# Ledger of designs, part 81: peptides against a protein of PDB entry 5EFW

Target 1, 141 residues: chain A of PDB entry 5EFW
Amino acid sequence: TTLERIEKNFVITDPRLPDNPIIFASDSFLQLTEYSREEILGRNARFLQGPETDRATVRKIRDAIDNQTEVTVQLINYTKSGKKFWNLFHLQPMRDQKGDVQYFIGVQLDGTEHVRDAAEREGVMLIKKTAENIDEAAKEL

## One batch from the design tools (peptide; made by RFdiffusion4, then SolubleMPNN)

Design b1_p21_1_s3
Fold by OpenDDE base, seed 2:
Structure b1_p21_1_s3 (fold): chain B 141 residues (1-141), chain A 21 residues (1-21)
Amino acid sequence: as target 1 above (141 residues)
Amino acid sequence: EEEEKREEELRRKREELLKLA
């Protein structure tokens, strides 16, 4: 419950399960996306994508998963009601003490517009820091 | 049956992560 109450938009996924499903979602993420927890758990996060989501950007995310690397991108996502938002998204692997990937952390910063320049740099710093905080909290598990 | 197993695995992983938080 404490992890869920972190007032940031994030999910944790399990790449060791088929299709890298969401295994954890923060309350804020549920609010952002307008889904219940039950609707999200066990699903790949691609349900947030829609017609205007840039496929090349999605491929960057997929490549990061496959290569077990971090990535930061901006893409159009959709809420359950179909509302579009710009998602400044950061993904990074959560590694165990041996360096093996256990999970992925996905952090979302939502916005009405695509962010650029200083605003983008600030947002990137924020979501990366958030991901590190989640990583530290989750490694205690 | 495969779906049930998957749900159980997801539940276990979630519970594991929730204990860390």
Scores: peptide ipSAE 0.172, ipTM 0.694, DockQ to the pose 0.172; fails the geometry check
Fold by OpenDDE base, seed 1:
Structure b1_p21_1_s3 (fold): chain B 141 residues (1-141), chain A 21 residues (1-21)
Amino acid sequence: as target 1 above (141 residues)
Amino acid sequence: EEEEKREEELRRKREELLKLA
């Protein structure tokens, strides 16, 4: 419950289940995307994609999951009502004590515009720090 | 049956995460 109340947009997925489904979503993520928790849990996050989502960027995300690496990208996503937003997205693996991947953490920073330079660097630092905080919190529980 | 099994696995994983965080 406390994890869900973190005022950041994030999901946790399970790559050991078919199609790497979302197993956790923050309240902020639900508000951003306009979905209920019931509509999201158990699904792959690709439902956020739409006509203007760059396929090459999506492939970078897929490759990072397959290779068990982190990635940071910007892509167009869509809310349930069909509103477009720019998603500065960071994904990283959550590993156990043995170093095996248990989950992925996905953090989203939403905006109306594609960000560059200083704004991008600031956003990247924020979402990476958020991911580390989630990783730490999850290990403490 | 396969869907039910998947849902149970997801529930278990969620509960595990909520206990850890």
Scores: peptide ipSAE 0.135, ipTM 0.670, DockQ to the pose 0.154; fails the geometry check
Fold by OpenDDE base, seed 5:
Structure b1_p21_1_s3 (fold): chain B 141 residues (1-141), chain A 21 residues (1-21)
Amino acid sequence: as target 1 above (141 residues)
Amino acid sequence: EEEEKREEELRRKREELLKLA
């Protein structure tokens, strides 16, 4: 679909379903993570976590979902083949006209190294802007 | 008209994904 073909790494999840499963994923996200669409739809995104993923950072993500807020973090994620990458991750709620949360948008910027300083600031601006663009596109569905 | 058709197809796909999730 047009939304899936957006050339950014992102997923949409549904917090109103059990365990907040992925209901939509971009082609780029599938390529990054080495999973098929069939393997990830209906599942919680925790399958990207592994031995070196910081549990405190994961808790920040969980807290943001529970509190229906946005969050931006960096964490180690793993591809299907077990390759590690640093994920500059931004998550934000998609709200309806009444202000109620319908979905969450998760955007991933991948890298081989942890980013800092100007590179981190630039990456954060990029993934936040990407999330806003996805929000606008998804509201038209 | 073409854009409207594409939007409707995307809406349908989204509904199918929601149903399977």
Scores: peptide ipSAE 0.136, ipTM 0.653, DockQ to the pose 0.124
Fold by OpenDDE base, seed 3:
Structure b1_p21_1_s3 (fold): chain B 141 residues (1-141), chain A 21 residues (1-21)
Amino acid sequence: as target 1 above (141 residues)
Amino acid sequence: EEEEKREEELRRKREELLKLA
């Protein structure tokens, strides 16, 4: 779809379904992670994690889901072929007009290195803005 | 203009997903 071709790395997940599966993934996300859409849809995004992924950071993500809050972290993720990348990741709930959480938006900014200082701040601004653009469409329903 | 188009596509996609879910 046109939506899938938006040139940003993002997924939408459904916390109302068992194990909060991915229900939408952008083409850019598929390219980044080296998975097909068929391989990703219906699965929890944890398949991107691997041996060097920091468990404390993963717990922060889990807590955000459970508490229906947003979180921004950097963590090591893995492509299908096993290539490591640093993921500046932002997650936030997508709410309906009643304020109920219907989905989560996950936005990924990939890099070969852990970003710091000004570069990190810039990346955070970018991924948060991307998430807000997605969220804004949902709130209008 | 591009933002408005993107928002509309996201809205349509969400409506589709709501029917599926």
Scores: peptide ipSAE 0.177, ipTM 0.700, DockQ to the pose 0.092; fails the geometry check

Design b1_p21_1_s4
Fold by OpenDDE base, seed 1:
Structure b1_p21_1_s4 (fold): chain B 141 residues (1-141), chain A 21 residues (1-21)
Amino acid sequence: as target 1 above (141 residues)
Amino acid sequence: MEEEEERREREERRRRLRELA
């Protein structure tokens, strides 16, 4: 499918279900996080959080969901084995033809360090463009 | 009728997305 061809780390979530669960995860996302698809589907993405994850950054993500807005942040996430990585994360709503929110698209860019300056700008452009590609592909379904 | 059809289309789209996961 068009979604499966996107070789990027992403999830689609359903805000109309309790706790906004993941309903789709890319193969790259599974590889990054070291989880199986069965372990992820139907769960809220908070399982990636751990001891060093900034709670204020997590609140920004929650506020964006509640307000049906986009957000871009960097936060510490953890793989299934407990390995830390910096996640440059972009979240945006997927809207229908009436403008109602149907889903959220979450895109992840992983790194060993917090991305800064020109590299951060490049990463942000990449994950935003990826989210737009996913939005387009998912509307074809 | 229109609201029920839109709900069905949304449920079918959700099913298709889950089948791709």
Scores: peptide ipSAE 0.201, ipTM 0.735, DockQ to the pose 0.760; fails the geometry check
Fold by OpenDDE base, seed 3:
Parts: C-alpha cells; structure tokens; sequence
Structure b1_p21_1_s4 (fold): chain B 141 residues (1-141), chain A 21 residues (1-21)
C-alpha cells in the first residue's frame, strides 16, 4: 500500500485486540529490524527487546499504553540477527472523533549510540512530527 | 451529495498518503 512505502520507521498497533498487536508496519521498519511483514503482523512489539533493554524504560512504555498517553524514550532494541541498536522511540494514541483511543502509532529513530543534548532534542522533534503526520494520514482509514 | 463528498474525502486521503511516501 502507499502507507507501507512511507520512508519512516513506524508501526500501528491495535490496543483493542489481545496483547496490542502490530497491525501495520512500514517497509523502512521491516528493513531496520530485519523481519518480514508476515513475521511482525499480529505480534506485540516486545520481540525487539533483549538482554540489554532497560526494564524501567519498557515499564514507561507499558504505563503510557495503559494510561492512553504519549511517551518518548531511548532503549536498546535488537534486529532479527541479534544486532543491537539505540531506538529513540515515540508512542502516541490515535483517537477517533469522539476522543476514544483507536490505535497507537510507534515511531523509531535508530542509531549506533545513545543520543544526548541537541541531537536528542532534534530527534524527538522529528519523530513526534512524523507521528502527527501518520495520524493525519491514517486516522480516517 | 453524500457519494460525492465520500469520493472527495477518499481522494484527499490518497493525496496525503502520497505526500508522505
């Protein structure tokens, strides 16, 4: 689809289904993570986590989902081959016209290192703007 | 009237998706 070809790393998840599965993944996200679409769709995004993933950061993501809020964090994620990367991750709810949560949008900015200061602020601004653009494009699907 | 509005909304959504791709 045209949505799949958006040149950003993102997923859409459905919190109304058991275990908040990924229902959409961009081609860029598949390339980043080294998974096929068939390997990802219908699964919770926790398969990106591994031994060095900070558990307190994962809890912040879970709390944001449970509270239906946005969150921005940096965490270690793993590709299918086991390669580690720093994920500057932004999650936000997609709401319907009534204000009820329909989906979550997850945006990933990958890096070889933990980003700080100006680089972190720039990355956060980028992934938040990306999430808003995806919300605007996909909300009426 | 309603069918023409739904057609326009679908065309606008398709344009937005192409601009992001």
Amino acid sequence: as target 1 above (141 residues)
Amino acid sequence: MEEEEERREREERRRRLRELA
Scores: peptide ipSAE 0.114, ipTM 0.600, DockQ to the pose 0.065
Fold by OpenDDE base, seed 2:
Structure b1_p21_1_s4 (fold): chain B 141 residues (1-141), chain A 21 residues (1-21)
Amino acid sequence: as target 1 above (141 residues)
Amino acid sequence: MEEEEERREREERRRRLRELA
């Protein structure tokens, strides 16, 4: 779809389905994570987590989902081949016209290191803006 | 008039999505 071709790493998840599975993934996300679309769709995004993934950060993501809020964090994620990357991750709810949460949008900015200060702020602005663009685009499909 | 406006909005949406691609 046109949405899949957006040159950003993102997923859409459905919290109304058991275990909040990925229902959509961008081509860029597939390339980043080294998974096929078939391997990802219908799964919870926790498959990106591994030994060095900070569990406290994962809990922040879980709490944001449970509370239907946005969150921005950095965490270690793993590709299919086991390569580590720093994921500057933004999650936000996608709401319908009634204000009910329909989906979550997850946007990933990958890097070799944990970013701070100006680089972190820039990355956060980028992934948040990306999430808003996806929200607008997805509501329009 | 409404159908033309909806069509324009859809075309603009598709353009924006292509610009993000």
Scores: peptide ipSAE 0.101, ipTM 0.585, DockQ to the pose 0.051
Fold by OpenDDE base, seed 4:
Structure b1_p21_1_s4 (fold): chain B 141 residues (1-141), chain A 21 residues (1-21)
Amino acid sequence: as target 1 above (141 residues)
Amino acid sequence: MEEEEERREREERRRRLRELA
């Protein structure tokens, strides 16, 4: 699919399904996380979390979903093989023409390192812009 | 009825997303 081949790490989730499962994942996201598409689709993204994942940061993500708002956080995630990586993550709702939330777009920075200062600001701008581009592309579908 | 229609529209949209992906 054209959307899957976008060279960005992202998922689309469906909050209207039980437990807000991933319904779409980019090839890059699969590569990053070391999961197959079959292993990811239909699951809540919490499988990326592990022992060193900050629970307060996870709560911010949950609150954003529940409140239908955007959030940008940086947290430890784990690949299928158990490798830790820093995930600079942006989540935002995808709304229909009526303004109702249809999906969430989750974008992960291409890097796996903890970013700070100017690099973090740049990364945040990039993942937000990416989310907007995905929102546009997915609305045209 | 509205919930079923919204579900169908979602299923169709997901189908379209999968077909375009």
Scores: peptide ipSAE 0.095, ipTM 0.628, DockQ to the pose 0.449; fails the geometry check

Design b1_p21_2_s1 (from b1_p21_2, 15 letters changed)
Fold by OpenDDE base, seed 4:
Formats: structure tokens, C-alpha cells, sequence
Structure b1_p21_2_s1 (fold): chain B 141 residues (1-141), chain A 21 residues (1-21)
């Protein structure tokens, strides 16, 4: 499956560029967030954060990037129009054959509600699997 | 397109890698 055929909410970021900007965004992600591609490419994904976004959760994301590891969290995000939504978010590094981090993959669960228990576990499994599919597709480019 | 930009970036990195070998 090619990268463009993955019909999920996701972005690819480049940690080798200043402030780890978004370098790729899926159409679904644009629809979810109400931004155009031109508005978000080259920017850090923090524009999705707002007043009710938990700073401790944001720090977990930042720590994962700095430590070059994966993380899965739920946090409040905001669309361009200011609508709040719960984002079940998974982040993981994309590594080359040598094991060096090349990019990060960020996947957002479909939907806008906070999920718990079995629904959360299922969602986590889904977005992690999606991230792996993105990893494979991106490496084929 | 975003995909084209990603491809270009990957290509540039591969070229850079070759120069460093």
C-alpha cells in the first residue's frame, strides 16, 4: 500500500529540521483539523493545542521526540475553527536501515471522543498498526 | 505536493549520505 492510499489521520515530521515540522499530512488529517496543506506544512504540530490541552501530556510527546521513542496519549486538540476534540495520538520514530531516526510518524484515531477501557485498547492497537503501515509505505518512496 | 516534497527530501538525504561515505 502506498502512503497516499492510507486513509487515516496522520502526519510525518522531520526531526532533523528546526522544530520538527510537519512534512507530510494525510487528506483525512486535513479534514479533521480543518487546515489546508499549505497552512500546516513546515510547521510544528503544536498549533493543534489550546487552552484545555494538558501540558503534562504535551511534555510526554516532547520527551518521546527528544528520546527518539514512541508514545501513545490522549489529549484535547483544536480545529482551525476552534472546535475541541479528543485526540488518541500515537507517535513513533521512523528509522533507517542503520537504526537512525529519519522521521516521526504521528497517527490520530478516527473520532472526537475520549475513549476508555476496551475501546481505548482497540484504538491504540489500530493507530499503532496504522503507524507501522505508514512506516512501510514511506520507506518505499 | 506533500508527497513530492517528501520524496525530494528523501532523495536529498540519500545523496548526502553517499557523499559522506
Amino acid sequence: as target 1 above (141 residues)
Amino acid sequence: SSLEELKKLKEEREEEKKKLE
Scores: peptide ipSAE 0.231, ipTM 0.771, DockQ to the pose 0.589
Fold by OpenDDE base, seed 2:
Structure b1_p21_2_s1 (fold): chain B 141 residues (1-141), chain A 21 residues (1-21)
Amino acid sequence: as target 1 above (141 residues)
Amino acid sequence: SSLEELKKLKEEREEEKKKLE
């Protein structure tokens, strides 16, 4: 499918289910995080957080979900093996034709390093564009 | 698969919407 052909790190979550669980994860995301699909489906993405994850940044994500808005942040995440990586993360709601939120799209930049300045701006543009592609592909299902 | 689950969920929601219309 078109959605499966998007070779980027992303998940789709369902805010209508308890705790906004992951309902779809790309292969790249699984590779990045070192989890199997079975391990993460039905779970909230907070399993990526750890000791050095900035709680204020996490709250920004939570606020965006609660307010049904998009947000772009960088935060420390952890793989299954405990490896730390910087996640340039973009979250946005997937809305239906009526404008109601159906799902959330979460996109993680391919890089694992903290990015700044022009590199960050470029990364933000990339993950936002990716999110739009995912939105379009998911709506075609 | 997660894709199949997503498709099923979308279909269920669309059906529910139609019932509510």
Scores: peptide ipSAE 0.234, ipTM 0.776, DockQ to the pose 0.652
Fold by OpenDDE base, seed 5:
Formats: structure tokens, sequence, C-alpha cells
Structure b1_p21_2_s1 (fold): chain B 141 residues (1-141), chain A 21 residues (1-21)
């Protein structure tokens, strides 16, 4: 689809379904994570986590979903083959005109190391802008 | 067209929703 061909790493999840499953994944996200679309759709995104993923950071993501807020964190994620990568991750709710949450948008900026300072600020700016673009594109779903 | 693409997206969303529920 047009939405899935946006050249950024992202997923859209549906919190109105059990366990907030992924309902859309970009082609870039599939390439990054080494999964097929069939392997991902209908699953909670926790399959990206592994032994070195910081549990406190994961709890921040879970809290944001439960509280229907946005969050930006860096965490270790794993590809299907088990390769580790640092994920600068931004999550935000997609709301309707009444302010009710319809979906969540998750944007991933992959890297080989934990980013700091100017690189982190630039990355955060990029993934937040990307999330807004996805929000606009997916509003009609 | 943009209209056709939007229609496809909506149809795919409904199909996935039915699959997951």
Amino acid sequence: as target 1 above (141 residues)
Amino acid sequence: SSLEELKKLKEEREEEKKKLE
C-alpha cells in the first residue's frame, strides 16, 4: 500500500484489539527487522526485545501505551537472525477528531551505537516528524 | 489515483481487523 511504502521504519498498532497488535508495517521496517509481513501482522511488537533490552525502558513504552501518551527512548532490539541494534524509538497515539485513540504509531531509527548530543537531537527530530507524516497519511483509515 | 489508494488502504484495514478479531 501507499502507507506501507513510506521510506521510513515504522509500524501502526491497534490498541482496540487484544494485546495491541501490529496492523501495518512499512517495507523498511521489514527489511530492518528481517521479518516478513505475514510474520509480523497480528503480533505485539515485543518480539523485537531480547536479553540485553533494558526492562525499565520497555516499561516506559508500556506506560505510554497504557496512559495513551507519547514517548521517545533508546533501546536494544533484535532482528530475526538475532542481530542487535540500537533503536531510537518514538511512539505516539493517533487520535480522532473527538480526541479518542485510534492507533499507535511507532517509528524506529536504527543504529550501531547509542546516540548522544547533537546526533540524538537530530534523530529525535527526524522520527517525530516522521510520526506526524504517518499520522496524516493514516488518518483516513 | 489518491482516491484509489485510499480505498485500498481502508479495505486492507477492514480485512486485517476481521482477521485479528
Scores: peptide ipSAE 0.065, ipTM 0.634, DockQ to the pose 0.125
Fold by OpenDDE base, seed 3:
Structure b1_p21_2_s1 (fold): chain B 141 residues (1-141), chain A 21 residues (1-21)
Amino acid sequence: as target 1 above (141 residues)
Amino acid sequence: SSLEELKKLKEEREEEKKKLE
């Protein structure tokens, strides 16, 4: 689909369904993670986690979902083939006009390396802006 | 369009949600 062709790494999840499954994934995300769309749709994004994924960071993500807030973290994720990569990740709720959470938007930086300092700040700005763009597009529906 | 596709997806998910309630 056209939306899936957006050249950014992102997913949309549905917290109103059991286990907050991924309901939408961009082509870029599939390429990054080496999964097909059929393999990930309907699943919780935890399949990206592995042995070296920091559990405290995962808890921050879980807390953000539970509390319906945004969060920005950097954590180790794994591709389908088992390759490790650093994921600069931003998550934020997509709210309707009444303020109720409808979905979550998750955006991942393209890079596979751990970023620090100015590079990290730049990446954070980028993924946050991307999330806002997706949110704005969704609100126009 | 991407917006139309997202709208359809959202509608489908709402239907699924209702089935699971």
Scores: peptide ipSAE 0.212, ipTM 0.761, DockQ to the pose 0.287

Design b1_p21_2_s2 (from b1_p21_2, 12 letters changed)
Fold by OpenDDE base, seed 2:
Order: structure tokens, then sequence, then C-alpha cells
Structure b1_p21_2_s2 (fold): chain B 141 residues (1-141), chain A 21 residues (1-21)
């Protein structure tokens, strides 16, 4: 599918299911996080969090979900093997024709380093554009 | 596959929503 052809790190979650589980994960996301698809589908994405994950940043994500808004943050995440990486993360709602939130799209920047200044701006632009591409592709399903 | 899983979860959501209506 067009969605599966998007070669970026992303997930789609379903806020209408208990605990807003991941319902789709890109191959790149699986590679980044070192999880299998079976291990993550149906789970909340919080399994990526660990000791050094900033709780205030996590709260921003939670607030965005609760308020059905978009957010862009950088936070420490962990792979299955416990490796830390900086996740430049963008989340936005996917709405149906009625305007109701159907899903959330989460996009992670390629790479594992904290980015700042121009690199951050470019990264943000990229992940936001990717999210729009995902939104468009997912609506075709 | 991932697409099938997504479709199944979506279906389950829709069914649950119908039960609540």
Amino acid sequence: as target 1 above (141 residues)
Amino acid sequence: DALEAMRELRRKREEERRRLE
C-alpha cells in the first residue's frame, strides 16, 4: 500500500481503543526500536520510555492526545536492547470526513541524536511533512 | 501483516462504538 511505502519512522495509534494502542508501525520504526511488529501492535508506545525520559515532555504528548492536538518534542527513548536515543517526535491527529479523530500519527526523525537550531528546524519540517503524507496515505485504506 | 492488523483493530473499534450507541 501507499502507507507501507513510506520509508520513515512512524506509528499510527487508535485513541478509540483502550490505552491508545499502536495499530500500525513502519518497518523503519521497527528497525530503529529493535522490536518486532508482533511485540508492539496493540501496545501503547510508552514502552519506548525509560529512566532518562523527561516526564514533562511525556506530559506534553499526553496533553496533546487528550486535547486532540499536534505536538513536536524531543525526548529520550530506548530500544528493546536498552540503547538510548534522542527522538525528535511529532504527533498529530488524523481526522475523518466528519472531523472526528480516528487515529494519531507519530513520526520519529531519522537518526538518534539530539538536534538543534537549523538541523532541528529541518527535522521538524521533515517529520511534519511525513505526517501529512501518512495522513493522506492512511485515508486511502 | 501490519495492514491486516490495522484493519482488524479498526474493525474492533467500530464494533465497540456500535455497542455503545
Scores: peptide ipSAE 0.108, ipTM 0.657, DockQ to the pose 0.432
Fold by OpenDDE base, seed 3:
Structure b1_p21_2_s2 (fold): chain B 141 residues (1-141), chain A 21 residues (1-21)
Amino acid sequence: as target 1 above (141 residues)
Amino acid sequence: DALEAMRELRRKREEERRRLE
């Protein structure tokens, strides 16, 4: 679809299904993580986590989902081949016309290192803007 | 449904992979 071809790393998940599975993934996300679409769809995104992924950060993500709020964090993720990368991750709910949460949008900005200060602020602005663009695009379909 | 079908597909692939190892 046109949505899949957006040149940003993102997924859409469905919290109304068991274990909040990925229902949509961009081509860029597949390339980043080295998984096929068939390997990803219908799974919870936790398969990207590994030994060096900070559990407290993961809890922040889980809390945001449970509370139906947005969150922005940096965490270690792993590709299919086991390559580590720093993920500046933003998650936010997609709401319907009634204001109820329909989906979650997850945006990933990959890097070789943990970003700080100005670089972090810039990245946060970017991924938040990306999430808003995806929200708008998805609602128009 | 589609979700169940995808889960079953993954399961079958994982089993096949294990047989080839």
Scores: peptide ipSAE 0.030, ipTM 0.516, DockQ to the pose 0.026; fails the geometry check
Fold by OpenDDE base, seed 1:
Structure b1_p21_2_s2 (fold): chain B 141 residues (1-141), chain A 21 residues (1-21)
Amino acid sequence: as target 1 above (141 residues)
Amino acid sequence: DALEAMRELRRKREEERRRLE
């Protein structure tokens, strides 16, 4: 399908369910995080957080979900084996024809390095464009 | 495969949601 052909790191979550669980994860996301699909589906994405993950940044993500808005942040995440990586993360709501939020789309930048200035702006443009592509593809489901 | 998993999970979650309403 069109959604499966998007070779980027992303998840789709359902905020209408308790704890906003992941309902879809791309193959690239599984490779990045070192989890199987069975280990991820049905869970909140907070399992990627660890000791050095900034709690204030996590609160920004939570606030965006609660307010049904988009957000872009960088935070420390952890793979299944415990490896740390910097995640440039973009989250935005996917809305139905009535304008109600159906899902959230979460996109993670390819790579594991912290980015600033021009590199950050470029990364943000890429992950936002990716989110729009996912939104379009997911509407066919 | 990934799409099939998503569809199955969505179906189950929608059933759960209806029970909570």
Scores: peptide ipSAE 0.122, ipTM 0.669, DockQ to the pose 0.259
Fold by OpenDDE base, seed 5:
Structure b1_p21_2_s2 (fold): chain B 141 residues (1-141), chain A 21 residues (1-21)
Amino acid sequence: as target 1 above (141 residues)
Amino acid sequence: DALEAMRELRRKREEERRRLE
């Protein structure tokens, strides 16, 4: 499918199911996080958080979900083996024809280092564009 | 696969919504 052809780190979640679980994860996301697809599907994405994850940043993500808005942040996440990485993360709602939120799209930058200045701006533009591509591809399902 | 799982979850959600209507 067109969705499966997107070679970027991303997940799709369903906020209308209990605890907003992941319902789709890209192959790249699985490689990044060191989880299998079976381990990921049906779970809330909070398993990526750990001791050094900024709680204020997590709250921004939670607020965006609750308010059904988009957000772009950078936070520490952890792989299955416990390795830390910087996640430049973009989240946005996917809406139906009536304008109701049906899913959320979460995109992670390919890099695992903290980015600043021009590199951060470029990364933000890339992950936002990727989210739009995912939105269009997912509507074809 | 992941796509099938997504479709199944969507289906279940739609069925639950219909039961509540």
Scores: peptide ipSAE 0.098, ipTM 0.649, DockQ to the pose 0.495

Design b1_p21_2_s3 (from b1_p21_2, 12 letters changed)
Fold by OpenDDE base, seed 5:
Structure b1_p21_2_s3 (fold): chain B 141 residues (1-141), chain A 21 residues (1-21)
Amino acid sequence: as target 1 above (141 residues)
Amino acid sequence: DSLKEMKELREKRLKEEEEKE
């Protein structure tokens, strides 16, 4: 499918289901996080959080979901094996023709290190562009 | 019904998490 052809780290979640579970995950995302598709489908993405994940940043993500807005943050996430990585994360709603939210798109930067300054700006630009591509491809869902 | 299937999957995962805790 068109969605499966996007070679970036991303998930799609369904806020219309209980606890906004993941309904799609890219192969790259599975590789990054060390989970199988079967392990994560139907789950909320909070399983990536751990002891050093900044709670204030998590609240920003939660607020964006609740308010149906986009947000871009960096936070510590954990792989299945417990490896820490910095996640430059962008989340935005996918809306239907009526303006109602159908899904959320979450994009993670390819790198696992904390980025700043020009590198951060470049990364943000990339993941936002990726989110727009996913938005178009997700119309097949 | 895809929505129904996803809801069932979500509930299954929720139960699995509760059992692990």
Scores: peptide ipSAE 0.053, ipTM 0.658, DockQ to the pose 0.043
Fold by OpenDDE base, seed 3:
Structure b1_p21_2_s3 (fold): chain B 141 residues (1-141), chain A 21 residues (1-21)
Amino acid sequence: as target 1 above (141 residues)
Amino acid sequence: DSLKEMKELREKRLKEEEEKE
């Protein structure tokens, strides 16, 4: 689909389904994580977590989903092959015209290293802007 | 229906994950 071809690392999840599974993943996301689309769809994104993933950071993500709010964090994620990478991650709800949450948009920075200071701020601005663009593109879902 | 398909897929995946635990 056109949505999947957006050249950014992102997923869309459906909180109306059990355990908020991924319903769309971009080609870039698949390349980053080394998974096929078939392996990803229908699963909760927690499969990216591993031994060094900070649990407190994961809780922040969970809280944001439960509270239907946005969050931006950095956390260790793992590719299918087990490669660690730092994920600057932004998550925000996609709402309908009535204000009800229909989906969540998760955007990952292209880089795989931990970013700090000015670089982090720039990355945050980028992934937030990307999320807004995806929100607009996905309104027909 | 896409939602139906996703629900079925989700249930399948959930079962698979439970079996791995």
Scores: peptide ipSAE 0.034, ipTM 0.629, DockQ to the pose 0.046
Fold by OpenDDE base, seed 2:
Structure b1_p21_2_s3 (fold): chain B 141 residues (1-141), chain A 21 residues (1-21)
Amino acid sequence: as target 1 above (141 residues)
Amino acid sequence: DSLKEMKELREKRLKEEEEKE
């Protein structure tokens, strides 16, 4: 499918289900996080958080979900093996033709380092563009 | 097929939640 062909780190979540679980994870995302698809599907993405994850940043993500808005942040995430990585993360709602939120799209930058300034702006542009591509591709769901 | 899997999961969970209501 077109969605499966997007070679970026991303997940799709379903806010209409309890706890907004992941319903789709890209192969790249699985590789990044070191989880299998079976381990990911049906779970809230918070399992990527750990001791050094900034709670204020997490709250921004939560607020965006609650308010059905987009947000772009950088936060520490953890792989299955416990490896820390910086995640430049973009979240946005996917809306239907009526404007109602159907899914959330979460995109993670390919890099695992904290980025700033021009590099951050470039990364943000990339993940936002990716999110739009996913939005279009996910219409087949 | 990840798309098939996600659709099945969504439908399953949606059905389960509807049955709880």
Scores: peptide ipSAE 0.044, ipTM 0.642, DockQ to the pose 0.227
Fold by OpenDDE base, seed 4:
Structure b1_p21_2_s3 (fold): chain B 141 residues (1-141), chain A 21 residues (1-21)
Amino acid sequence: as target 1 above (141 residues)
Amino acid sequence: DSLKEMKELREKRLKEEEEKE
């Protein structure tokens, strides 16, 4: 499928289901996080959080979901093995033709380093562009 | 169909999580 051909780190979640579970995860995302697809599908993405994950940043993500808006943040996440990585993360709602939210698209920047300044701006542009591509491709879900 | 398989697996995992709570 077109969606499966997008070689970026991303997930799609379904806010219409209890606890907004992941319904799709890219191969790259699985590789990044060290989880299998079976381990991830049907779960809320909070399993990526750990001791050093900033709670205020997590609240920003939660608020964006609740308000059905987009958000871009950078936070510490953890792989299955417990390895920390900086996640430049963009989340946005995918809406139907009526304007109702169907899914959320979460995109993680390639790489695991904390980015600043020009690199951060470039990364943000990239993950936002990726999110738009996913939005179009995800119509098949 | 990969999407169908993913949806089925999603539903399975969702049910399992609900049962754990």
Scores: peptide ipSAE 0.055, ipTM 0.666, DockQ to the pose 0.067

